# Designs tried in a protein design run: peptides against a protein of PDB entry 5ONS. Part 16

Target 1, 181 residues: chain A of PDB entry 5ONS
Amino acid sequence: MFKKFDEKENVSNCIQLKTSVIKGIKNQLIEQFPGIEPWLNQIMPKKDPVKIVRCHEHIEILTVNGELLFFRQREGPFYPTLRLLHKYPFILPHQQVDKGAIKFVLSGANIMCPGLTSPGAKLYPAAVDTIVAIMAEGKQHALCVGVMKMSAEDIEKVNKGIGIENIHYLNDGLWHMKTYK

## One batch from the design tools (peptide; made by RFdiffusion4, then SolubleMPNN)

Design b1_p10_2_s4 (from b1_p10_2, 5 letters changed)
Fold by OpenDDE base, seed 4:
Structure b1_p10_2_s4 (fold): chain B 181 residues (1-181), chain A 10 residues (1-10)
Amino acid sequence: as target 1 above (181 residues)
Amino acid sequence: SPADQPLLYE
């Protein structure tokens, strides 16, 4: 989603959300990420305005005090930014790729099944279309936010093709935004 | 820090 993304070229505008809209979004976030509920007031304090940075290709980024928190495309599900995920790693279920897959993930490549079934990888139960944090063998912090293109069960059984779609990864265009005020 | 993590992956 952000492989060729550049803040200067791909951001259209920024809007401040009304209180009612913010409340709706918070409810959506809790539905998507139940574990975030106890932390949501810390992540999105009621006293702080919430903004949406609107980007090309129907990408929207939720921000609070310039911090990039979540993003979505075409009114689809929200994804946490890696920066938020690093602070709250439990927001997403995890999958772990082996060391060999790291360089490919960091180039924006989708994650192939063997990278999730090989020694050093860890594959946890997850349904297709689940948004997941991609961890790496020997690393503490997630390197990617992805979407299961196959269930974990099917990844194990078929073990070929794209297992997880790479949505957002370290050093992509979104990562380099850092803040937006 | 998380901001430095990309360097750890290179």
Scores: peptide ipSAE 0.036, ipTM 0.682, DockQ to the pose 0.053
Fold by OpenDDE base, seed 2:
Structure b1_p10_2_s4 (fold): chain B 181 residues (1-181), chain A 10 residues (1-10)
Amino acid sequence: as target 1 above (181 residues)
Amino acid sequence: SPADQPLLYE
């Protein structure tokens, strides 16, 4: 989603949300990520304005105090940014790729099944279309936010093709935005 | 810090 993304070229505008809209978004976030509920007032304090950075390709980034928190495309599900996920790693279920897959993930490549079934990888139960944090062997922090294109069960059985779609990865265009006020 | 993570993955 952000492989060719550049803040200078791909951001259209930024709007400040009304309180009613913010409430709706918070409810959506809790529905998607139930574990975030106790933390949401910390992540999105009521006293702080919430903004949407509107980008090309129907991408919207939710921000508070300049921090990029979540993003979505075409009114689809919200994804946490890696920067938020690093602070709250529990908001997504995890999958772990082996060391060999790291360089490919960091190039924006989708995660192939063998990278999730090989020694050093860890594959946890997850249904297709689940948004997941991609961890790496020997690393503490997620390097990617992805979407299961196959169930974990099918990844193990078929062990061929794209297991997880790469949505957002370290050093992509979204990562390089850092903040937006 | 999370900002240092790209370096750790290189």
Scores: peptide ipSAE 0.030, ipTM 0.657, DockQ to the pose 0.053
Fold by OpenDDE base, seed 1:
Structure b1_p10_2_s4 (fold): chain B 181 residues (1-181), chain A 10 residues (1-10)
Amino acid sequence: as target 1 above (181 residues)
Amino acid sequence: SPADQPLLYE
């Protein structure tokens, strides 16, 4: 989603959200990520304005105090940014790729099934379409936010093709955006 | 720090 993304070229505008809209978004976030509820007050304090950075290709980034928190495309599900996920790693269920897959993920490539079934990888139960944090063998922090294109069960059985779609990865355009006020 | 993670992956 952000392989060719550049803040200077791909951001259209930024809007400050009304209280009612913020409440709706918070409810959506809790629905998507139930574990975030106890933390939502410190992630999105009531006293702090919430903004949406509107980007090309119908991408929207939710921000508080310039911090990029979540993003979505075409009013689809919200994804946490890697920067938020690094602070709250439990927001998403995890999958782990082996060391060999790291360079490919960091180039924006989708995660192929063998990278999730090989030694060094860890494949956890997850349904298709689940948003997941991609961890790497021997690393502490997630390197990618992805979407299961196959269930964990099918990844193991088929072991061929795209297992997880790469949505957001370290050093992509969103990562380099850092903050926006 | 998380901001330094890309360097750790390369």
Scores: peptide ipSAE 0.038, ipTM 0.704, DockQ to the pose 0.053
Fold by OpenDDE base, seed 3:
Structure b1_p10_2_s4 (fold): chain B 181 residues (1-181), chain A 10 residues (1-10)
Amino acid sequence: as target 1 above (181 residues)
Amino acid sequence: SPADQPLLYE
């Protein structure tokens, strides 16, 4: 989603949200990520304005105090940014790729099934379309936010093709955006 | 810090 993203070229505008809209978004986030509820007032304090950075290709980035928190495309599901995920690793279920897959993921490649079933990888139960944090063998922090294109069961059984779609990864255009006020 | 995380994957 952000492989060729550039803040100067791909951001259209930024709007400050009304209170009622913020309330609706918070409810959506809790529905998507139930575990975030106790932390949401810390992530999005009531006193702080919430903004949406509108980008090309119908991408929207939710921000508070300049911090990039979540993003979505075409009003689909919200994804946490890697920067938020690093602060709150439990927001997403995890999957772990082996060492050999790291360079490919960091190039924006989708995660192939063998990278999730090989020694060094860890595959946890997850349904298709689940948004997941991609971890790496021997590393503490997520390197990618992805979407399961197959269930964990099918990844293990079929063990070929795209297991997880790469949505947002370290050093992509969103990562380099850092903040937006 | 999280801002330095890419360095861990170099």
Scores: peptide ipSAE 0.042, ipTM 0.720, DockQ to the pose 0.053

Design b1_p10_3_s1 (from b1_p10_3, 4 letters changed)
Fold by OpenDDE base, seed 2:
Structure b1_p10_3_s1 (fold): chain B 181 residues (1-181), chain A 10 residues (1-10)
Amino acid sequence: as target 1 above (181 residues)
Amino acid sequence: SLEELIEKAL
């Protein structure tokens, strides 16, 4: 989603949300990520304005105090940014790729099944279309936010093709935005 | 470098 994304070229505008809209978004976030509920007032304090950075290709980034928190495309599901996920790693279920897969993920490549079934990888139960944090063998923080293209069960059985779609990865265009006020 | 990024961020 952000492989060719550049803040200077791909951001259209930024709007400040009304309180009613913010409430709706918070409810959506809790529905998607139930574990975030106790933390949401910390992540999105009521006293702080919430903004949407509107980008090309129908991408929207939710921000508070300049921090990039979540993003979505075409009114689809919200994804946490890696920066938020690093602070709250429990927001997403995890999958772990082996060391050899790291550089491919960081090039924007989708995660192939063998990278999730090989020694050093850890594959946890997850249904297709689940948004997941991609962890790396021997590393503490997620390097990628992805979407299961196959169930964990099918990844193990078939062990061929794209297991997880790479949505947002370390050092992509979104990562480089850092903040936006 | 990429390696530096990995070490700092992961």
Scores: peptide ipSAE 0.072, ipTM 0.763, DockQ to the pose 0.046
Fold by OpenDDE base, seed 4:
Structure b1_p10_3_s1 (fold): chain B 181 residues (1-181), chain A 10 residues (1-10)
Amino acid sequence: as target 1 above (181 residues)
Amino acid sequence: SLEELIEKAL
């Protein structure tokens, strides 16, 4: 989603959300990420305005005090930014790729099944379309936010093709935005 | 390293 993304070229505008809209979004976030509920007031304090940075290709980024928190495309599901995920790593279920897959993930490549089934990888139960944090063997921080293109079960059974779509990865265009006020 | 990348960018 952000492989060729550049803040200067791909951001259209920024709008401040009304209170009612913010409440709706918070409810959506809790539905998507139940574990975030106890932390949501810390992540999105009621006293702080919430903004949406609107980007090309129908990408929207939720921000609070310039911090990039979540993003979505075409009114689809919200994804946490890696920066938020690093602070709250439990927001997403995890999958772990082996060492060999790391360089490919960091180039924006989708995660192939063997990278999730090989020694050093850890594949946890997850349904297709689940948003997941991609962890790296031997590393503490998520390197990627992805979407299961196959269930974990199917990844194990088929073990070829794209297992997880790479949505947002470390050092991509979104990562480089850092803040937006 | 991944950690270095994070430290540089955070």
Scores: peptide ipSAE 0.113, ipTM 0.782, DockQ to the pose 0.049
Fold by OpenDDE base, seed 3:
Structure b1_p10_3_s1 (fold): chain B 181 residues (1-181), chain A 10 residues (1-10)
Amino acid sequence: as target 1 above (181 residues)
Amino acid sequence: SLEELIEKAL
């Protein structure tokens, strides 16, 4: 989603949200990520304005105090940014790729099944379409936010093709954006 | 490695 993203070229505008819209978004976030509920007032304090950075290709980035928190495309599901995920690693279920897959993930490549079933990888139960944090063998922080294209069970059984779609990864255009006020 | 550089920058 952000492989060729540049803040100067791909951001259209920024709008400050009304209170009612913010409440709706918070409810959506809790529905998507139930574990975030106790932390949401810390992540999005009532006293702080919430903004949406509108980008090309119908991408929207939710921000508070300049921090990039979540993003979505075409009003689909919200994804946490890696920067938020690094602060709150439990927001997403995890999958772990082996060391050999790291460089491919960081190039924006989708995660192939063998990278999730090989020694050094850890595959946890997850349904298709689940948004997941991609961890790597020997690394502490998530490298990527992805979407399961197959269930964990099918990844183990079939063990070929795209297991997880790469949505947002370290050092992509969104990562480089850092903040937006 | 690239990933190490990124993690150190966090």
Scores: peptide ipSAE 0.060, ipTM 0.734, DockQ to the pose 0.046
Fold by OpenDDE base, seed 5:
Structure b1_p10_3_s1 (fold): chain B 181 residues (1-181), chain A 10 residues (1-10)
Amino acid sequence: as target 1 above (181 residues)
Amino acid sequence: SLEELIEKAL
């Protein structure tokens, strides 16, 4: 989603959200990520305005005090930014790739099934379309936010093709955006 | 190196 993303070229505008819209978004976030509920007031304090940075290709980035928190495309599900996920790593269920897969993930490549079933990888139960944090063998911080294209069960059984779609990865255009005020 | 890349990014 952000492989060729550039803030100067791909951001269209930024809007401040009304209270009612913010409430709706918070509810959506709790539905998607139940574990975030106790932390939501810390992540999105009531006193702080919430903004949406509108980008090309129908990408929207949710921001508070300039911090990029979540993003979505075409009003689909919200994804946490890696920067938020690093602060709150429990927001997403995890999957772990082996050391050999790291360089490919960091190039924006999708995660192939063998990279999730090989020694050094850890595959946890997850359904298709689950948003997951991609961890790497020997690393503490998530390298990527992805979406399960196959269930964990099917990844193990089929072990061929794209297991997880790479949505947002370390050092992509969104990562380099850092803040937007 | 890959390690340096990750550390630089984080």
Scores: peptide ipSAE 0.051, ipTM 0.743, DockQ to the pose 0.041

Design b1_p10_3_s2 (from b1_p10_3, 5 letters changed)
Fold by OpenDDE base, seed 3:
Structure b1_p10_3_s2 (fold): chain B 181 residues (1-181), chain A 10 residues (1-10)
Amino acid sequence: as target 1 above (181 residues)
Amino acid sequence: SLEELIAKAL
């Protein structure tokens, strides 16, 4: 989603949200990520304005105090940014790729099944379409936010093709945006 | 920042 993204070229505008809209978004986030509820008030304090950075390709980035928190495309589900996920790693279920897959993930490549079933990888139960944090063998922090294209069960059985779609990865255009005020 | 440190670690 952000492989070719550049703040200067791909941001259209920024809008400060009304209180009612913010409340609606918070409810959506709790629905998607039930475990975030106890933390949402410190992630999005009531006293702080919430903004949407509108980008090309129908991408929207939710920000508070300049911090990039979540993003979505075409009003689909919200994804946490890696920067938020690094602070709250429990927001997403995890999958771990082996060492060999790291370089490909960081180039924006989708995660192939063998990279999730090989020694050094760890595959946890997850349904298709689940948004997941991609961890790497020997690394503490998530490298990527992805979406399961197959269930964990099917990844093990088929062990061929795209297991997880790469949505947002370390050092992509969104990562380099850092903040937006 | 923490994020920058993480980036350097990878």
Scores: peptide ipSAE 0.049, ipTM 0.737, DockQ to the pose 0.065
Fold by OpenDDE base, seed 2:
Structure b1_p10_3_s2 (fold): chain B 181 residues (1-181), chain A 10 residues (1-10)
Amino acid sequence: as target 1 above (181 residues)
Amino acid sequence: SLEELIAKAL
């Protein structure tokens, strides 16, 4: 989603959300990520304005105090940014790729099944279309936010093709934005 | 590579 993304070229505008809209978004976030509920008030304090950075290709980035928290495309599901995920790693279920897959993930490549089934990888139960945090062998922080293109069961069984779609990865265009006020 | 350097920092 952000492989060719550049803040200067791909951001259209930024709008501040009304209180009612913010409340709706918070409810959506809790629905998507139930474990975030106890933390949502510190992530999005009531006193702080919430903004949406509108980008090309129907991408929207939710921000509070300049921090990039979540993003979505075409009013689809919200994804946490890696920066938020690093603070709250439990927001997403995890999958772990082997060491050899790291460089490919960081180039924006989708995660192939062998990188999830090989020694050093850890594949946890997950349904297709689940948004997941991509961890790496021997690493502490997520390097990617992805979407299961197969179930974990099918990844293990078929063990070829794209297992997880790479949505947002470390050092992509979104990562480089850092903050936006 | 830059990616490798970043990977080591994860």
Scores: peptide ipSAE 0.053, ipTM 0.735, DockQ to the pose 0.041
Fold by OpenDDE base, seed 5:
Structure b1_p10_3_s2 (fold): chain B 181 residues (1-181), chain A 10 residues (1-10)
Amino acid sequence: as target 1 above (181 residues)
Amino acid sequence: SLEELIAKAL
C-alpha cells in the first residue's frame, strides 16, 4: 500500500474530526481490536484533536497530536501503523517469519507460505483476512503489518503461494512519514 | 544491505 508512497506527492488534505465521528471511530477500533480498549484513552486522549490525513488511492491516516496511529483504504478496516504497533505490540495477533524472509518483507514483498512454515518461523492460528503483525525470527519488533490471504491451517497444508499480504512494512512510505500535524 | 541495517533495528 505504501511501497511508492510519498508524503509530499500523495497527501491530498487533512481534516479535523468532529467529536461524534471520533466516537464512531473509537467504537470501530474496539470492534476490530478488542485488546485496544483499555489503552484507547491513552492512545487517543479525549482532550486531543483527531485528524484524518487524506491521501491518494482513497487512503486515510488517523492522527492524534501528529502521531500516525491507524490507516485504512476505501473505508475498509483500520490497520495500525508500525509506530503504534511498536508501542502496543498486542494490538494484533502475531505471525513470525524466518530470518531469510526478513529482507524480502522489507522490500515490500508478500509473505510466501514457506517463510511461515520453515524452521525459525512461527505460525499461529488465524483465519483468512485477519490483520496480523509480522514478527521476525530473533527480533523484538514487528517489521510488517499484513493480512492473512490463507488461513494458518491452509498455509501449513498447501505451503505454496502467498500466505500473508504485505500491507505496511518498516521503511516504507508510511514509515518515513513520521508525523503530520 | 539496507534491509539488513533496518533488520538490526528491530
Scores: peptide ipSAE 0.039, ipTM 0.712, DockQ to the pose 0.041
Fold by OpenDDE base, seed 4:
Structure b1_p10_3_s2 (fold): chain B 181 residues (1-181), chain A 10 residues (1-10)
Amino acid sequence: as target 1 above (181 residues)
Amino acid sequence: SLEELIAKAL
């Protein structure tokens, strides 16, 4: 999603959300990520304006005080940014790729099944379309936010093809955006 | 920077 993303070229505008819209978004976030509920007031304090940075390709980035929190495309599900995920790593279920897969993930490549079933990887139960944090063998922080293209069960059984779609990865265009005030 | 530290730590 952000492989060739550049803030200067791909951001269209920024809008400040009304209270009612913010409430709706918060509810959606809790539905998507139940574990976030106790932390949501910390992440999105009531006193702080919430903004949407509108980008090309129907990408929207939710921000508070310039911090990039979540993003979505075409009004689909919200994804946490890696920066938020690093603060709250429990927001997403995890999958772990082996050491060899790291360089490919960081190049924006989708995660292939063997990288999730090999020694050093850890594959946890997850349904197709689940948004997941991609962890790496020997690393502490998520290097990627992805979407299960196959269930964990199918990844293990088929063990071929794209297991997880790479949506947002460390050092991509969104990562380098850092803040937007 | 913090971002660099995070990137290095992964």
Scores: peptide ipSAE 0.054, ipTM 0.736, DockQ to the pose 0.065

Design b1_p10_3_s3 (from b1_p10_3, 5 letters changed)
Fold by OpenDDE base, seed 3:
Structure b1_p10_3_s3 (fold): chain B 181 residues (1-181), chain A 10 residues (1-10)
Amino acid sequence: as target 1 above (181 residues)
Amino acid sequence: SLEEAIAAAL
């Protein structure tokens, strides 16, 4: 989603959200990520303005105090940014790739099944279309936000093809934005 | 490499 993304070229505008819209978004976030509810007032304090950075290809980035928190495309599901996920790693269920897969993930490649079933990888139960944090062997912080293209069960059985789609990874265009006020 | 530097910080 952000492989060729550049703030100067791909941001269209930034809008400050109305209170009613913010309330709706918070409810959506709790629906998607039930575990975030106790932390949402800390992540999105009531007194702080919430903004949406509108980008090309119908990408929207949710910000508070300049921090990039969540993003979505075409009004689909919200994804946490890696920067938020590093602060709150429990927001997403995890999958772990082996050490050899790291360089490919960091180039924006999708995660192939063998990278999730090999020694050093850890594959946890998850349904297709689940948004997941991609961890790596021997590393503490998530390097990617992805979407299960197969269930964990099918990844183990078939062990061929794309297991997880790479949506957002370290050092992509979104990562380089850092902040937006 | 860039990927190596990033990976080292994870």
Scores: peptide ipSAE 0.284, ipTM 0.885, DockQ to the pose 0.041
Fold by OpenDDE base, seed 1:
Structure b1_p10_3_s3 (fold): chain B 181 residues (1-181), chain A 10 residues (1-10)
Amino acid sequence: as target 1 above (181 residues)
Amino acid sequence: SLEEAIAAAL
């Protein structure tokens, strides 16, 4: 989603949201990520305005105090940014790629099944279309936010092709935005 | 490589 994304070229505008819209978004976030509920007040304090950074290709980035928190495309599901995920790593279920897959993930490549079934990888139960945090063998922080293109079960059985779609990864265009106010 | 450098910081 952000492989060729550039803040200067791909951001259209920024809109401050009304209270009612913010409440709706918070409810949506809790529905998507039930575990976030106890933390939502500190992630999105009531006193702080919430903004949407509108980008090309129907991408919207939810921000509070300039911090990029979540993003979505075409009003689909919200994805946490890696920056938020690093603070709250439990927001997403995890999958772990082996050491060899790291360089490919960081180049924006989708995660292939063998990178999830190898000895250095850890594959946890997850249904297709689940948004997941991609961890790496021997590393502490998530390097990617992805979407399961196959169930964990099918990844193990088929073990070829795209297991997880790479949506947002370290050093991509969204990562480089850092903050936006 | 750049990817390796980034990976080292994870």
Scores: peptide ipSAE 0.289, ipTM 0.887, DockQ to the pose 0.040
Fold by OpenDDE base, seed 5:
Structure b1_p10_3_s3 (fold): chain B 181 residues (1-181), chain A 10 residues (1-10)
Amino acid sequence: as target 1 above (181 residues)
Amino acid sequence: SLEEAIAAAL
């Protein structure tokens, strides 16, 4: 989603949200990520304005105090940014790729099934379309936010093709967008 | 490589 993204070229405008809209978004976030509920007042304090940065390709980025928190495309599901995920690593369920897959993920490649079933990988139960944090063997911090294209069960059984779609990865265009006020 | 440097920092 952000492989060719550049703040100067791909941001259209920024709007400040009304209280009622913010409330709706918070409810959506809780529905998507039930475990985030106790933390939302810390992540999105009531006193702080919430903004949406509108980008090309129907991408929207939710920000508070200039921090990029979540993004979505075409009003689909919200994804946490890696920067938020690094602060709150429990927001997403995890999947772990082996060491050999790291360089490919960091180039923006989708995660192939063998990288999730090989020694050093850890594949946890997850349904198709689940948004997941991609961890790496021997590493502490998530390197990617992805979406399960197959269930964990099917990844193990089929073990061929794209298991997880790479949506946002370390050092992509969104990562380079540190803040936006 | 850049990817290796980033990986080392994870």
Scores: peptide ipSAE 0.280, ipTM 0.883, DockQ to the pose 0.039
Fold by OpenDDE base, seed 2:
Structure b1_p10_3_s3 (fold): chain B 181 residues (1-181), chain A 10 residues (1-10)
Amino acid sequence: as target 1 above (181 residues)
Amino acid sequence: SLEEAIAAAL
């Protein structure tokens, strides 16, 4: 989603959300990520305005105090930014790729099944379309936010093709935005 | 590579 993304070229505008809209978004976030509920008032304090940075290709980035928290495309599901995920790693279920897959993920490549089934990888139960944090063998922080394109079960038994779609990865265009006020 | 350098910080 952000492989060719550049803030200067791909951001259209920024709008401040009304209270009612913020409430709706918070509810959506809790529905998507139940574990976030106790933390949501910390992540999105009531006293702080919430903004949406509108980008090309129908991408929207939710921000509070300039911090990029979540993003979505075409009003689809929200994804946490890696910056938020690093602070709250439990927001998403995890999958772990082996060492060899790291450099490919960081180039924006989708995660292939062998990188999830090989020694050093850890594959956890997950259904198709689940948004997941991609961890890496021997690493502490998530390097990617992805979407399961196969179930964990199918990844294990088929073991070829794209297991997880790479949506947002470390050092992509979204990562480089850092903040937006 | 750049990817390797980034990976070292994860």
Scores: peptide ipSAE 0.275, ipTM 0.882, DockQ to the pose 0.040

